# Peptides against a protein of PDB entry 3H8D, part 189

Target 1, 122 residues: chain A of PDB entry 3H8D
Amino acid sequence: DMKRQQRFFRIPFIRPADQYKDPQNKKKGWWYAHFDGPWIARQMELHPDKPPILLVAGKDDMEMCELNLEETGLTRKRGAEILPRQFEEIWERCGGIQYLQSAIESRQARPTYATAMLQNLL

## One batch from the design tools (peptide; made by RFdiffusion4, then SolubleMPNN)

Design b2_p27_1_s1 (from b2_p27_1, 12 letters changed)
Fold by OpenDDE base, seed 5:
Structure b2_p27_1_s1 (fold): chain B 122 residues (1-122), chain C 122 residues (1-122), chain A 27 residues (1-27)
Amino acid sequence: as target 1 above (122 residues)
Amino acid sequence: as target 1 above (122 residues)
Amino acid sequence: SEEKRLEENWERFKKYLEEKKGMVPVE
């Protein structure tokens, strides 16, 4: 359903092991989420010391945020919501198009706004 | 084409007659635009002293921004780009749904992402 | 209250991120 609102969020994070260290010793990562209505469609995780993690609904449900959008409180977190392009630009750089395409082709992806958009692009 | 990027912008404005007045005497308005790819799909103008102006592509072309997105420089203006909901929330409050619906029904609206989304909602 | 509910949601989310993803949200 194309009427569902597409919302994107990012939050910076540190590792639990770093939370009590001096700021200079904290390595910051970025958690990103795309919500297709109340449900997460894509998630990506930028880590300071390992490759990006890309996750798509259907394929990666067990590794993705299990909370619906309202349950996350993200909509009330100041600065958490980002522009679609702020998500997509990183997604693309991380190989997200190919990742989602592969998930679609392997029939692992659950249909979302993201899958529909990709199918329109290809 | 659903692959076109939807981008939204907002810029504050003052009336020409106010531009040389003291800040206390400047009434600020807000200009909003929705671009469906390079082309404007919707425009709205919040004025401090008159009703909102809503404009949709096809119907109101002569009153809307005639520049394509790149020509506007909006993408390079810090703070100009806004979230889709920041546009839609105001659009809805101003009666934009009814305005666009009427433009569609009267066959005045040029097909855009906005017209397609409305048709999905109704 | 609504505010309390929303705060509880955020705290739940942070807990999820830490326990399940190994992420501690920061400012």
Scores: peptide ipSAE 0.243, ipTM 0.588, DockQ to the pose 0.628
Fold by OpenDDE base, seed 2:
Order: C-alpha cells, then sequence, then structure tokens
Structure b2_p27_1_s1 (fold): chain B 122 residues (1-122), chain C 122 residues (1-122), chain A 27 residues (1-27)
C-alpha cells in the first residue's frame, strides 16, 4: 500500500476579485497537494493575506481536493509538479508536522504515506 | 495495508418525517457500512420507498459516513455489527459488484479491501 | 467519563445520519 508513488504539486492562484485587476494588484497564493497514489494525502494553501491552511486526509476530507490525481489534470500541467522536499519544506514551516501529528493522535488522520512516514520518524 | 480488520455494520433508520408517527406508520430503512480498518470502504442504504443506494470510497466520499469507525460508536452499539456475508449478500443483490467494478474501471474508487478483493476475484 | 464519551460519539453519529443522510436511527 505504501509503495504507491508519491507526487507533489503546486499551483499559484489569485482571488476571484483580483482576476480582472492589473497584474501588480493580483495577490498570489499557492495551492499545494501531496498525492499518495491517486488520492490526496495532504493539502496546504498559502494565502497572501491570511494564515496558511493545512489539511490532512481523514480529518479534512471535506476541505480537500475531491478529485483523484488523474481527474485533476495536474500531471499534465507543466510546472505543476514539484519535488517532495519542495512540499515538505513549506509543510514544516507552516507547522504541518505538528498538525499531522495531532491528527494522528486524535485518530482523525486517515492512513497515508504521510502518516506512515511521520510515525516512522518519531 | 490490506491486513486491517474488516468490520461491517447495519443500523435501521426511519425518515425524520416519520419519527413522531405511530410505529405502524414508520417505514424502516437500513443503513449498512463496511469499514476497512478505521475508514469506511463501502456504504449502502435500503430505503422502503426508493431504490437502494450504493456508495464506494473515493467515488462517493461526500455521501458516505465522514466519521472514522471509533467516532461512529458503532462498535459499542449492541446489534449493529454484522457478519461480512450479511453485508455482501445484500451488496450483491443490489448490484454492488457491478457498481464497485465500474468505479474501479473509471478510476474513481479509492483502494480499499473491497477493491482489492474484487480485483482478486476477476 | 468513558461512558459519556461513548454516548457522545453515538449522538454525533445520529446527528450525522439525520443531518447528512436524512436518517433517524431506531433502537
Amino acid sequence: as target 1 above (122 residues)
Amino acid sequence: as target 1 above (122 residues)
Amino acid sequence: SEEKRLEENWERFKKYLEEKKGMVPVE
């Protein structure tokens, strides 16, 4: 199960209200996703004017991407795929380890590659 | 991963509109769930006056039980747990095999014990 | 108490069934 391919993606975004503004007035955020095989395991959202949002499978299913990896088209979006460390570095900076750990401890996190790796680390 | 305990549950229900009626006017349905470890893999609903509803993880996450097994309290509900065959028999009668197979073929089904077993069968 | 926690879980589940699925569990 944990032998599934781990793939990470990043997509920049703007707010709907900014889509018709000048480029200098478009505040960019970043949407990140970790897929454990076809299914999302972690998601995080960096916004320009509010705190980062961290999401983990099982706990935050309703807020996370509901599409499987194939359905997202991310694999075909040039520049979308990132290296594991590019995700993990931001994840850690945002307190992702603590967030995931808490989700595991409260038995809210669905088993994923991420939960397995964290549990190995501790 | 697929070594997780498989547990099955059944709960009778009535419609909200019938909850205050006389017992003879309460049409009972049945809610079924298959848990692959802590997370639901399949769900089905037998209604008294409409077709059965079949749901599989990955494809139907938004309609399925969002609680992990522990959160449901089902393991502590007397009479709720059923044998695997008690679930499977109804699942098959409702066309569950075809439904799950279609979900797999369309790459919508999340990997679960159920998907693994079906793929073994074929 | 543990018993209270267990009951709260069941109540939460019943609430889920009613609000999300339109189902009221019966004993």
Scores: peptide ipSAE 0.051, ipTM 0.468, DockQ to the pose 0.319
Fold by OpenDDE base, seed 4:
Structure b2_p27_1_s1 (fold): chain B 122 residues (1-122), chain C 122 residues (1-122), chain A 27 residues (1-27)
Amino acid sequence: as target 1 above (122 residues)
Amino acid sequence: as target 1 above (122 residues)
Amino acid sequence: SEEKRLEENWERFKKYLEEKKGMVPVE
């Protein structure tokens, strides 16, 4: 159902090992999520010292957020919600289109708004 | 019952031996808890100088908090409550999924929201 | 009072952490 609301979030993070360091020694990453209605469709992780991680529903469920949107509290976190384009720009830059396309072709992806949009584009 | 409220908390701690040292000599750790309703489901401890400790209800009851959520006073401690993902992110990085899965497979884990979610994922 | 009870709960929790886990909560 493409009528579901699409919502996007990002959260800065540090590594557990950096929790006790001086602020200057805390290397920040960014966690991104796309929710298709209550359920996560895409997840993206930018790390300070390793390649970005791309995850799509169906294929990568075990590595993705297990909570529905309401359970995450993301909607209540000030500054966490971002505009769709703010997610998509990074997604595209990280090779997300190709990643999702491959997941569709291999029949690993669960149908989501993201899969539908890509299929309309191709 | 998945209708129980899931609540997550974290508290910084120091070692008892460091209580009276200068601030610079106090090594901080982080204590995390996931409560499935009034009862703890998962506990996680990040230490400054030893591996993280993961604990799951049923398997590790003797090492986990014995108090119900109300008894802890955590809900009244400013800044102690965190978003679910703030817990899950660290849990996953520490190998929590595998730890909980192993506890389920060995039939040591008590059924909780966490076990149910993992079983739905597998 | 309720406030006193809540503070007592917190103190009990801190005591638990110190005695059972070797942890002292800090602000």
Scores: peptide ipSAE 0.052, ipTM 0.417, DockQ to the pose 0.407
Fold by OpenDDE base, seed 3:
Structure b2_p27_1_s1 (fold): chain B 122 residues (1-122), chain C 122 residues (1-122), chain A 27 residues (1-27)
Amino acid sequence: as target 1 above (122 residues)
Amino acid sequence: as target 1 above (122 residues)
Amino acid sequence: SEEKRLEENWERFKKYLEEKKGMVPVE
């Protein structure tokens, strides 16, 4: 069950309005995803001009990536895959532990590798 | 894992445009949901003037109920809960078996009680 | 081909990000 492969990805993004501006005028954000097997478990969005967005499966499904891992093509995008710690470092800094914990306690979080690990930690 | 309680619900709906019309002018649709424990596994929508809509968890998450079962309040809505067969009869008539099967084969379906049962059936 | 399918998946994903999340992936 929790034996599924944990894979983490990050891609930089810009706003549509900046798409055709000079590089220096493009404000870069970062989209992060944690996949627990084929399904997304956590998503995190770092924006240049608004607070980070933390999303967890079950609670935030409608705002998270709706594609399974294979459908995203992320595994074939060079440089997209990151190490677990590269995700967790940012997740922790952004208050992800508390966010996920709250989602678990409110019974909004769908069970994932992330919920299992958090439950073991606490 | 698949030991979770399976609960089924149905509620009638009308189009917003019909909300204030006389009862005879209100065209009634039906919203159906299958919950596998706290999480929706299947959703089905019968419309008076368009084809039925079949939705399965994993594939159609963004179009399905985003609330867990407790959040919906369906368990407290008198007359909302239906028997499994009352759901399955309609699901089958609308091509739900083929729809879910296709979602499984395309690896779009999130594992649920419904996917497990279908896999056992086939 | 599988390669083409995967490329199409990536294009679909980029479209998703732009339309649903307001994000345009960059290098």
Scores: peptide ipSAE 0.229, ipTM 0.512, DockQ to the pose 0.317

Design b2_p27_1_s2 (from b2_p27_1, 14 letters changed)
Fold by OpenDDE base, seed 1:
Structure b2_p27_1_s2 (fold): chain B 122 residues (1-122), chain C 122 residues (1-122), chain A 27 residues (1-27)
Amino acid sequence: as target 1 above (122 residues)
Amino acid sequence: as target 1 above (122 residues)
Amino acid sequence: KEEEELEENWKKFEELLKTKFKMVPVK
């Protein structure tokens, strides 16, 4: 549905184990989300000490944010919203195109803006 | 075409007459642009001392940016790119929906992402 | 009331990040 607004968010995080350490010992990661309307379409996690995690709706629902966009409060978090390209650039670097494509081919991916865009591109 | 990326930009400007005045006397305006792929779809100008100017492709071509996106250098200007909603919020406040709708109804508007979205919304 | 609701939403999200994703959001 063309009505659904595509919105992208990023929030930095540290590990719970690092929460009370000195700043230099708090290794920062990044949590990314793409919302297709109210519901998440893609989630991506950059961790400081392990490979990036890529998740797509339909395939990875149980590992993704279960809150709708309004429930997250992300739209009210200053600095959380990012430009589409800011998400896509990292998504592409992390192999997101191949990951989503594989999910589509295996019929695991739920139809989203992301699946539609990829199918349009290829 | 779903392939075409929608990108939005905003840059401040001051009036030529205020160019060499003290900072407090330089009334700042804002120039907004929506690019549908390489070509401009909508342009919007907020002036400090006159009504907002709204322009849409097809109808107002001669008053709009004639450069394609790459030629503008906007993608390389730090802080120029804005989120879609940052454009749309101002566009809506300035009566952009009615303006574009009127241009569509009068068959003056060139088909763009903006026209398609509006027609999808209404 | 709206601001309170929004704050509660964010708190819920922060809790989700911590518990499910093992992430503590920072500035």
Scores: peptide ipSAE 0.249, ipTM 0.591, DockQ to the pose 0.662
Fold by OpenDDE base, seed 4:
Structure b2_p27_1_s2 (fold): chain B 122 residues (1-122), chain C 122 residues (1-122), chain A 27 residues (1-27)
Amino acid sequence: as target 1 above (122 residues)
Amino acid sequence: as target 1 above (122 residues)
Amino acid sequence: KEEEELEENWKKFEELLKTKFKMVPVK
C-alpha cells in the first residue's frame, strides 16, 4: 500500500559500440526507475539517439526491469539513488503524466503509488 | 571485411518469471545471433508472449549483445551454432529484410556482412 | 585453464541475457 517506501534510482549508460571510443565520443543515456516498495512502478530511459522511453507497471511489464529492488543492487550502488523530484521532473517533461493517465484509463496500469498520486492530482 | 567468418547461433530462453515454474509452464523463446567476425551484426528474439524482436548493428546497439563472439562462449556451447539458412529463414519470416533495408536507408545500420549481402540482393 | 576461462565468459553472457535482455537461457 501507500506505506511502502518509495525509492528512485538513476544510472548512466552508453551504447556497446561506444565503449571503446574516447570519453567525449561516448553518447550517454540515463536509465531511471521508481520502486514502489520492492517492485518497480515506473521506468524511464533517456537515450542519446532516440525518443525517451516511458514504461508503467502493468502495461509494460515485459519491457521493464524484472528484478525486485533487492535483486538489482541499486540500493548498494553509490550515487544511484535520487530524490523523488529528480525523477518526477524528467518524467513530467517526457510526457509521463499523460502516459500514465492513458494507461490507467485503458485499464492497463497496475495500481501503484504512482497511479494513486496521479489520481489525487486529477 | 567480407573475409570475416560468418557464424550463426541460437539458444533457447525462458522468461525470468518462469524460471522456477514447472517445465511445462516455462514458455520458451529463442534468441538468435549473427556474428560477422568477432562482432554481432544481427540479433533476433522469438518471444512467447510478444512480437519478434529484430535488431541490427549500428541502429540497435544498446539492445544487442555487447560481448564479442569469443566472450560469449557460444562457439563452445554444444548445439548453439546453427547453419546460415536456419537463421535467415526465421529472419525473413519476421520481416528482417525490410527491417534491415530501412535501417540502411535511414543511415542507422553499421556496414556489416548483412548490409552488404542485402544490397547485393537489391 | 582455458576451459575455466571459457566457462566464465559463458556465465557472463548468461547473466547479460538475464539482466539486460530478460532471458534465462535453458539447456
Scores: peptide ipSAE 0.171, ipTM 0.574, DockQ to the pose 0.337
Fold by OpenDDE base, seed 5:
Structure b2_p27_1_s2 (fold): chain B 122 residues (1-122), chain C 122 residues (1-122), chain A 27 residues (1-27)
Amino acid sequence: as target 1 above (122 residues)
Amino acid sequence: as target 1 above (122 residues)
Amino acid sequence: KEEEELEENWKKFEELLKTKFKMVPVK
């Protein structure tokens, strides 16, 4: 359904190894999620010291957040919700279009709002 | 096309009659806009002293913003862009679903993302 | 209680971030 609400979230994070270090020694990353209704459709991770990680539903289920949106508490976390473009801009920069396209072509992607939108663009 | 970006904006306004009054005597309203790509699809206005105004493309063109999104400068206005739900929540409270539905049924509404989404919900 | 449940959910999520994704949420 196209009626499902598309919601996007980001959370800044540090590495567990850095959590007790001085602030100047903490390298910040960003965890992003796109929820198509209650279920995650895309996840991406910007790390300070390694390449971005892009994940799409169906293909990468085991590596993605297994909690539904309500279970995450993200909707109640102040500042966690972001604009769609705030997600998409980073997604595109990280090669997300190609990644999702490949997942669709390989029949690994589970149909989501994201897959539908991509198919509209291509 | 479903590929067009949906963007939502909100800006506060004060009544012209209040613009030179003391802050405590200024009643603030809120102007909301939904842009389906470059063109406005929905507009709503929350007033402190009168009922909300809801406007939809096609039906209310003469009363809506005639500028395309880029011309408005809203994308460059700090804090103007809002989450889709921030718009929809108010839209729904103001009776926007019924308003747009009526516009569709009367064949007054121009097809937009909003009309398409409503048709998916109903 | 809704607030308690929501807090519990967030704590679970934070734990997930730490254990599965190796991330510690910060401000």
Scores: peptide ipSAE 0.250, ipTM 0.597, DockQ to the pose 0.637
Fold by OpenDDE base, seed 3:
Structure b2_p27_1_s2 (fold): chain B 122 residues (1-122), chain C 122 residues (1-122), chain A 27 residues (1-27)
Amino acid sequence: as target 1 above (122 residues)
Amino acid sequence: as target 1 above (122 residues)
Amino acid sequence: KEEEELEENWKKFEELLKTKFKMVPVK
């Protein structure tokens, strides 16, 4: 069950409004995803001009990537995959532990590798 | 994992256009849901004037109930809960086995009790 | 064939990012 492969990805992005501006005028953000097997478990967004967004499966499904891992093409995108710690470092800094814990306690979080690990931690 | 309680529900619905018509002019549809623990696994809709709609978790998340079972209040709605066979009978008649199988084969279906049972069956 | 299909998947994902998340992937 929790034997599924955990894979993490990150891609930089700019706002559509900045798409055709000079590079120096493009403010870069970062989109992060944690896939527990084929399905997304956590999503995190670092924006240049608003607070970070934390999303967890079950609670935030409608706001998260609806594609399975294979459908995204992320595994084929050069430089997209990151190490677990590269994700977790940011996740923790952004209050992800508390966010996920709250989702678990409210029974809004779908069980994932992330919930299991958190439950083991606490 | 698959030890979660399987619960099934059915509620009638009428088309918005029929909402204020005489009872005999209201065409009744039926909304069915299969919950695998707190999370929906399958959803099915019987319409009076269009083909039945079959939905499975993972593939059709955006079109399915986004609430966990507790949030729906279905467990507290008198007469809403039905027996497993009352769901499966309709599911099978509407081609649910083939639909779910196809979703599994395309790797679009999120693992649920339903996918597990189907995999055991085949 | 396979590479083309995978490339198409990425394009789909890029479109998702743009439309749903209001993000334009960059290098």
Scores: peptide ipSAE 0.247, ipTM 0.498, DockQ to the pose 0.307

Design b2_p27_1_s3 (from b2_p27_1, 12 letters changed)
Fold by OpenDDE base, seed 2:
Structure b2_p27_1_s3 (fold): chain B 122 residues (1-122), chain C 122 residues (1-122), chain A 27 residues (1-27)
Amino acid sequence: as target 1 above (122 residues)
Amino acid sequence: as target 1 above (122 residues)
Amino acid sequence: RREEEERRRWERFEELLRTKFKMVPVE
C-alpha cells in the first residue's frame, strides 16, 4: 500500500485568451499534481489573477485530472516532474494542510498517501 | 458512397469559484464538440453564468480543438459521446443556426456536414 | 511505436487541460 510511488508534477500554463498574444501579455500560472501510484491524490492550481485552487481526491474528483498517471504522459514530459518538497511547500503556503484536514474530518477525502501523512503529522 | 461518420461529444467542467461549495451548489458547465469524420466541425461551451460560446470550423479554428478525433481520446472516454439531437438541441437554443448561417454567408465557414445540413434546411 | 503512443497521451492531456481546466500548457 505505502509502497506506491509518490510522484509530483507541475506544468506552467497560460489562459486560452492569452495564447496568441505577445509574450509580455501572457500571464503564467502553474498546474500541480501529486500522484499516489497511478492515481491522483492532490491537485493544485496557481493562477496569476485569482486565488489558488486546492483539490483532494474523493472530495473534488469531478474537478481533478481523471487520467491515470500513465495516461497523462507527464512522466515523459521533460521538466514536469518535481521534488516532493517543491509541491508541499506551495501546498502549505496555499492552506493545503487545513483544506485536506477539513476534507478528512468531513469524511469527503479518499484515503491516500496524503491523508495518511497528514494524520501522522497531526 | 458512404458518408463521413458524424459523432458528438460532451464533457463537463466545474467553475473554480464553486470548488468550496456544496456539491449541489456547484454549477456545471459543458464542453460540446461535433466531429465530421476525423475533424471538428462545431464546438460549443455552455457556461452557468455567462453566455454560451459557439464556434464553427473555418471561422474559429484558432479557438477550437486542433486535434483530430482519435488524438482527443474522446472516443475512449466513457460517457463522453452523445446523440446528435443532444448536441443539436443545445446548439439551437444557443443560437447556433444563426451563428453558422452568418459564418456561411460571410464565407468564413469551412464546408462541413453542418454547413451542408443547414443549407439543405433553408 | 511507443514514442508515438506517448505523444498521443500527452496531446490528450493537453486537450484536457484546455477544455476542462481552461489552461494552455507552455514552456
Scores: peptide ipSAE 0.337, ipTM 0.663, DockQ to the pose 0.320
Fold by OpenDDE base, seed 4:
Structure b2_p27_1_s3 (fold): chain B 122 residues (1-122), chain C 122 residues (1-122), chain A 27 residues (1-27)
Amino acid sequence: as target 1 above (122 residues)
Amino acid sequence: as target 1 above (122 residues)
Amino acid sequence: RREEEERRRWERFEELLRTKFKMVPVE
């Protein structure tokens, strides 16, 4: 059902080790999520000191947020929700298109709005 | 300080994809932790569909739980704490002795109760 | 009740971020 609402979220984070340091000593990362209806379709993590992490449903379920959208509370977190393009811009910059495509071709990707869009594009 | 209390914990996890399936259809994994005093010394993860993951302090800090013991809430989670042997039995079965030994020899392992025990054994 | 449940949800999510993803949400 492609009638599902696509919603995107972003949360800044720091490392637990930096939790109680001065703000200037806290390196900030960003956690991104794309929800296709109630279920996560893509997750993306920008870390201050390691390569970006890209995750897609089906392939990376074990490493992705296991909570459905409502369970996360993200929809109630002020400032967490972002525009689709705000997600996609980073996703593309991090090589997400190729990553998702590879997951599709290897039959690892669970069908989502994201897989459908990519397959229609190619 | 080897006077630190050694505590071990185990909690089950399921794949996000199985979260809302019937219990019989949920493949269960297990997360294990050894805390040497307040800090984690070893972590071990049994997955239903991939090899076990072994982690030791110092070497694998980036992949291990960064919360100290009290912050985890594990001490307050009924049924989470296990006996030392319950951890060690699985650790040994998964090749943990060799893994830790290699970490010691490569100077990657942070000194812990576990490293001390192994070094005394060998 | 609604606000309490929403708070609990967020707290669970934050805990997940901390334990599984090694992230502490800020701001």
Scores: peptide ipSAE 0.340, ipTM 0.655, DockQ to the pose 0.316; fails the geometry check
Fold by OpenDDE base, seed 5:
Structure b2_p27_1_s3 (fold): chain B 122 residues (1-122), chain C 122 residues (1-122), chain A 27 residues (1-27)
Amino acid sequence: as target 1 above (122 residues)
Amino acid sequence: as target 1 above (122 residues)
Amino acid sequence: RREEEERRRWERFEELLRTKFKMVPVE
């Protein structure tokens, strides 16, 4: 059901080891999530010191946020919600299209709005 | 200093794909932690679809919780704290004794309450 | 109250970020 609301969020983070360092020594990362209705469809992490992490529902469930959207509190966190393009731009730069495509072709991906859109694109 | 308080915690996680399934079809994973005073000594993960993950301080620091106990908020999460035996039972079943022993013998393990107890046992 | 529930939800999520993802949320 593609009628589900698509919502996107990002949260800046620092590493636990950097919590008490001077601000100049803290390197920010970014945690991104795409929710297809209540449930996460894609997760993406930009880290300051390692390659980005891409995760898609079905394939990477164990590594993704297990909370539904309401349980996260993200919808009530000021500044957390972002526009679809703000997610997709980073997703594309990180190779997300290829990653999701491979997950679909290997039958690892759970069908989501993201898989449907990609299948329409290809 | 073996005077430090030993505290154990467990947090469940569920695969997003199983959230709306009948209870009989939901497979939970479990995240376990042993804190030796403020710092984690052992971490363990039970997954529904892959082998358990065992982690010990010193050897696996990069993969373990980097927060001290107070920073985690685990002490404030209702139902998270468990009895020592509830951790140890699973640890033993997963081969934790052998894992920690190997880490000690290879000089990879940081000394903790766990290493001390194992050395007393052997 | 609703605000308390929302706060609890966020705190749980922050805990998840810290423990599972090894991330400390910042503003």
Scores: peptide ipSAE 0.335, ipTM 0.682, DockQ to the pose 0.308
Fold by OpenDDE base, seed 3:
Structure b2_p27_1_s3 (fold): chain B 122 residues (1-122), chain C 122 residues (1-122), chain A 27 residues (1-27)
Amino acid sequence: as target 1 above (122 residues)
Amino acid sequence: as target 1 above (122 residues)
Amino acid sequence: RREEEERRRWERFEELLRTKFKMVPVE
């Protein structure tokens, strides 16, 4: 049911190898998540030194956050929640539409709000 | 120096697709780690729906945990630490001996307690 | 205590980020 609340989150991160470096030498990445109700629908990772990682439910379950939304504590993390467009803009720039589309066509994607919206868009 | 403490850890992960299922129907994956002192020597991932992932230090550093043991928090996670044999049994069953052996022969493996033990075994 | 529960949840998530995703959350 697409009546589920769509919530988006972002947390900045550094590489473990950069933990001991000076602040200016810590390259920041970004971990993004789209939750369709309690369960993740899309995950996206921006890295400072490698291509972005795009993950969609069904296809990439093993590489995605296995915790439900409540278990993550993200809803209680100040500044973690973002607007839908803040996620979608990055998703689109990283080729997320094509990635999800391919996952749907290959029947790898689990139906989510994201798959439904894409199917309405195309 | 092989005087370093050998510690083994296991943490479960669940496929998001199984989150709604009854407990008996939730297929767990398992993330395993062997730490040779503060640094990881072997990592192993059991998946319910794909081949196991075997990783050895030196060869697979980019795919392995980059945190030292203390940074992982695994020593503080209740139930995470396992007996050596609990790791080794799975490692052997998944072809870990051959995998590590191949990494040694190809000169990809970083010397660790694991490589030393294998070289004594063979 | 709700605060303690929330702290534990976040700590578990941080551990996941560190171990599975190789990410150290900042700020």
Scores: peptide ipSAE 0.336, ipTM 0.682, DockQ to the pose 0.296

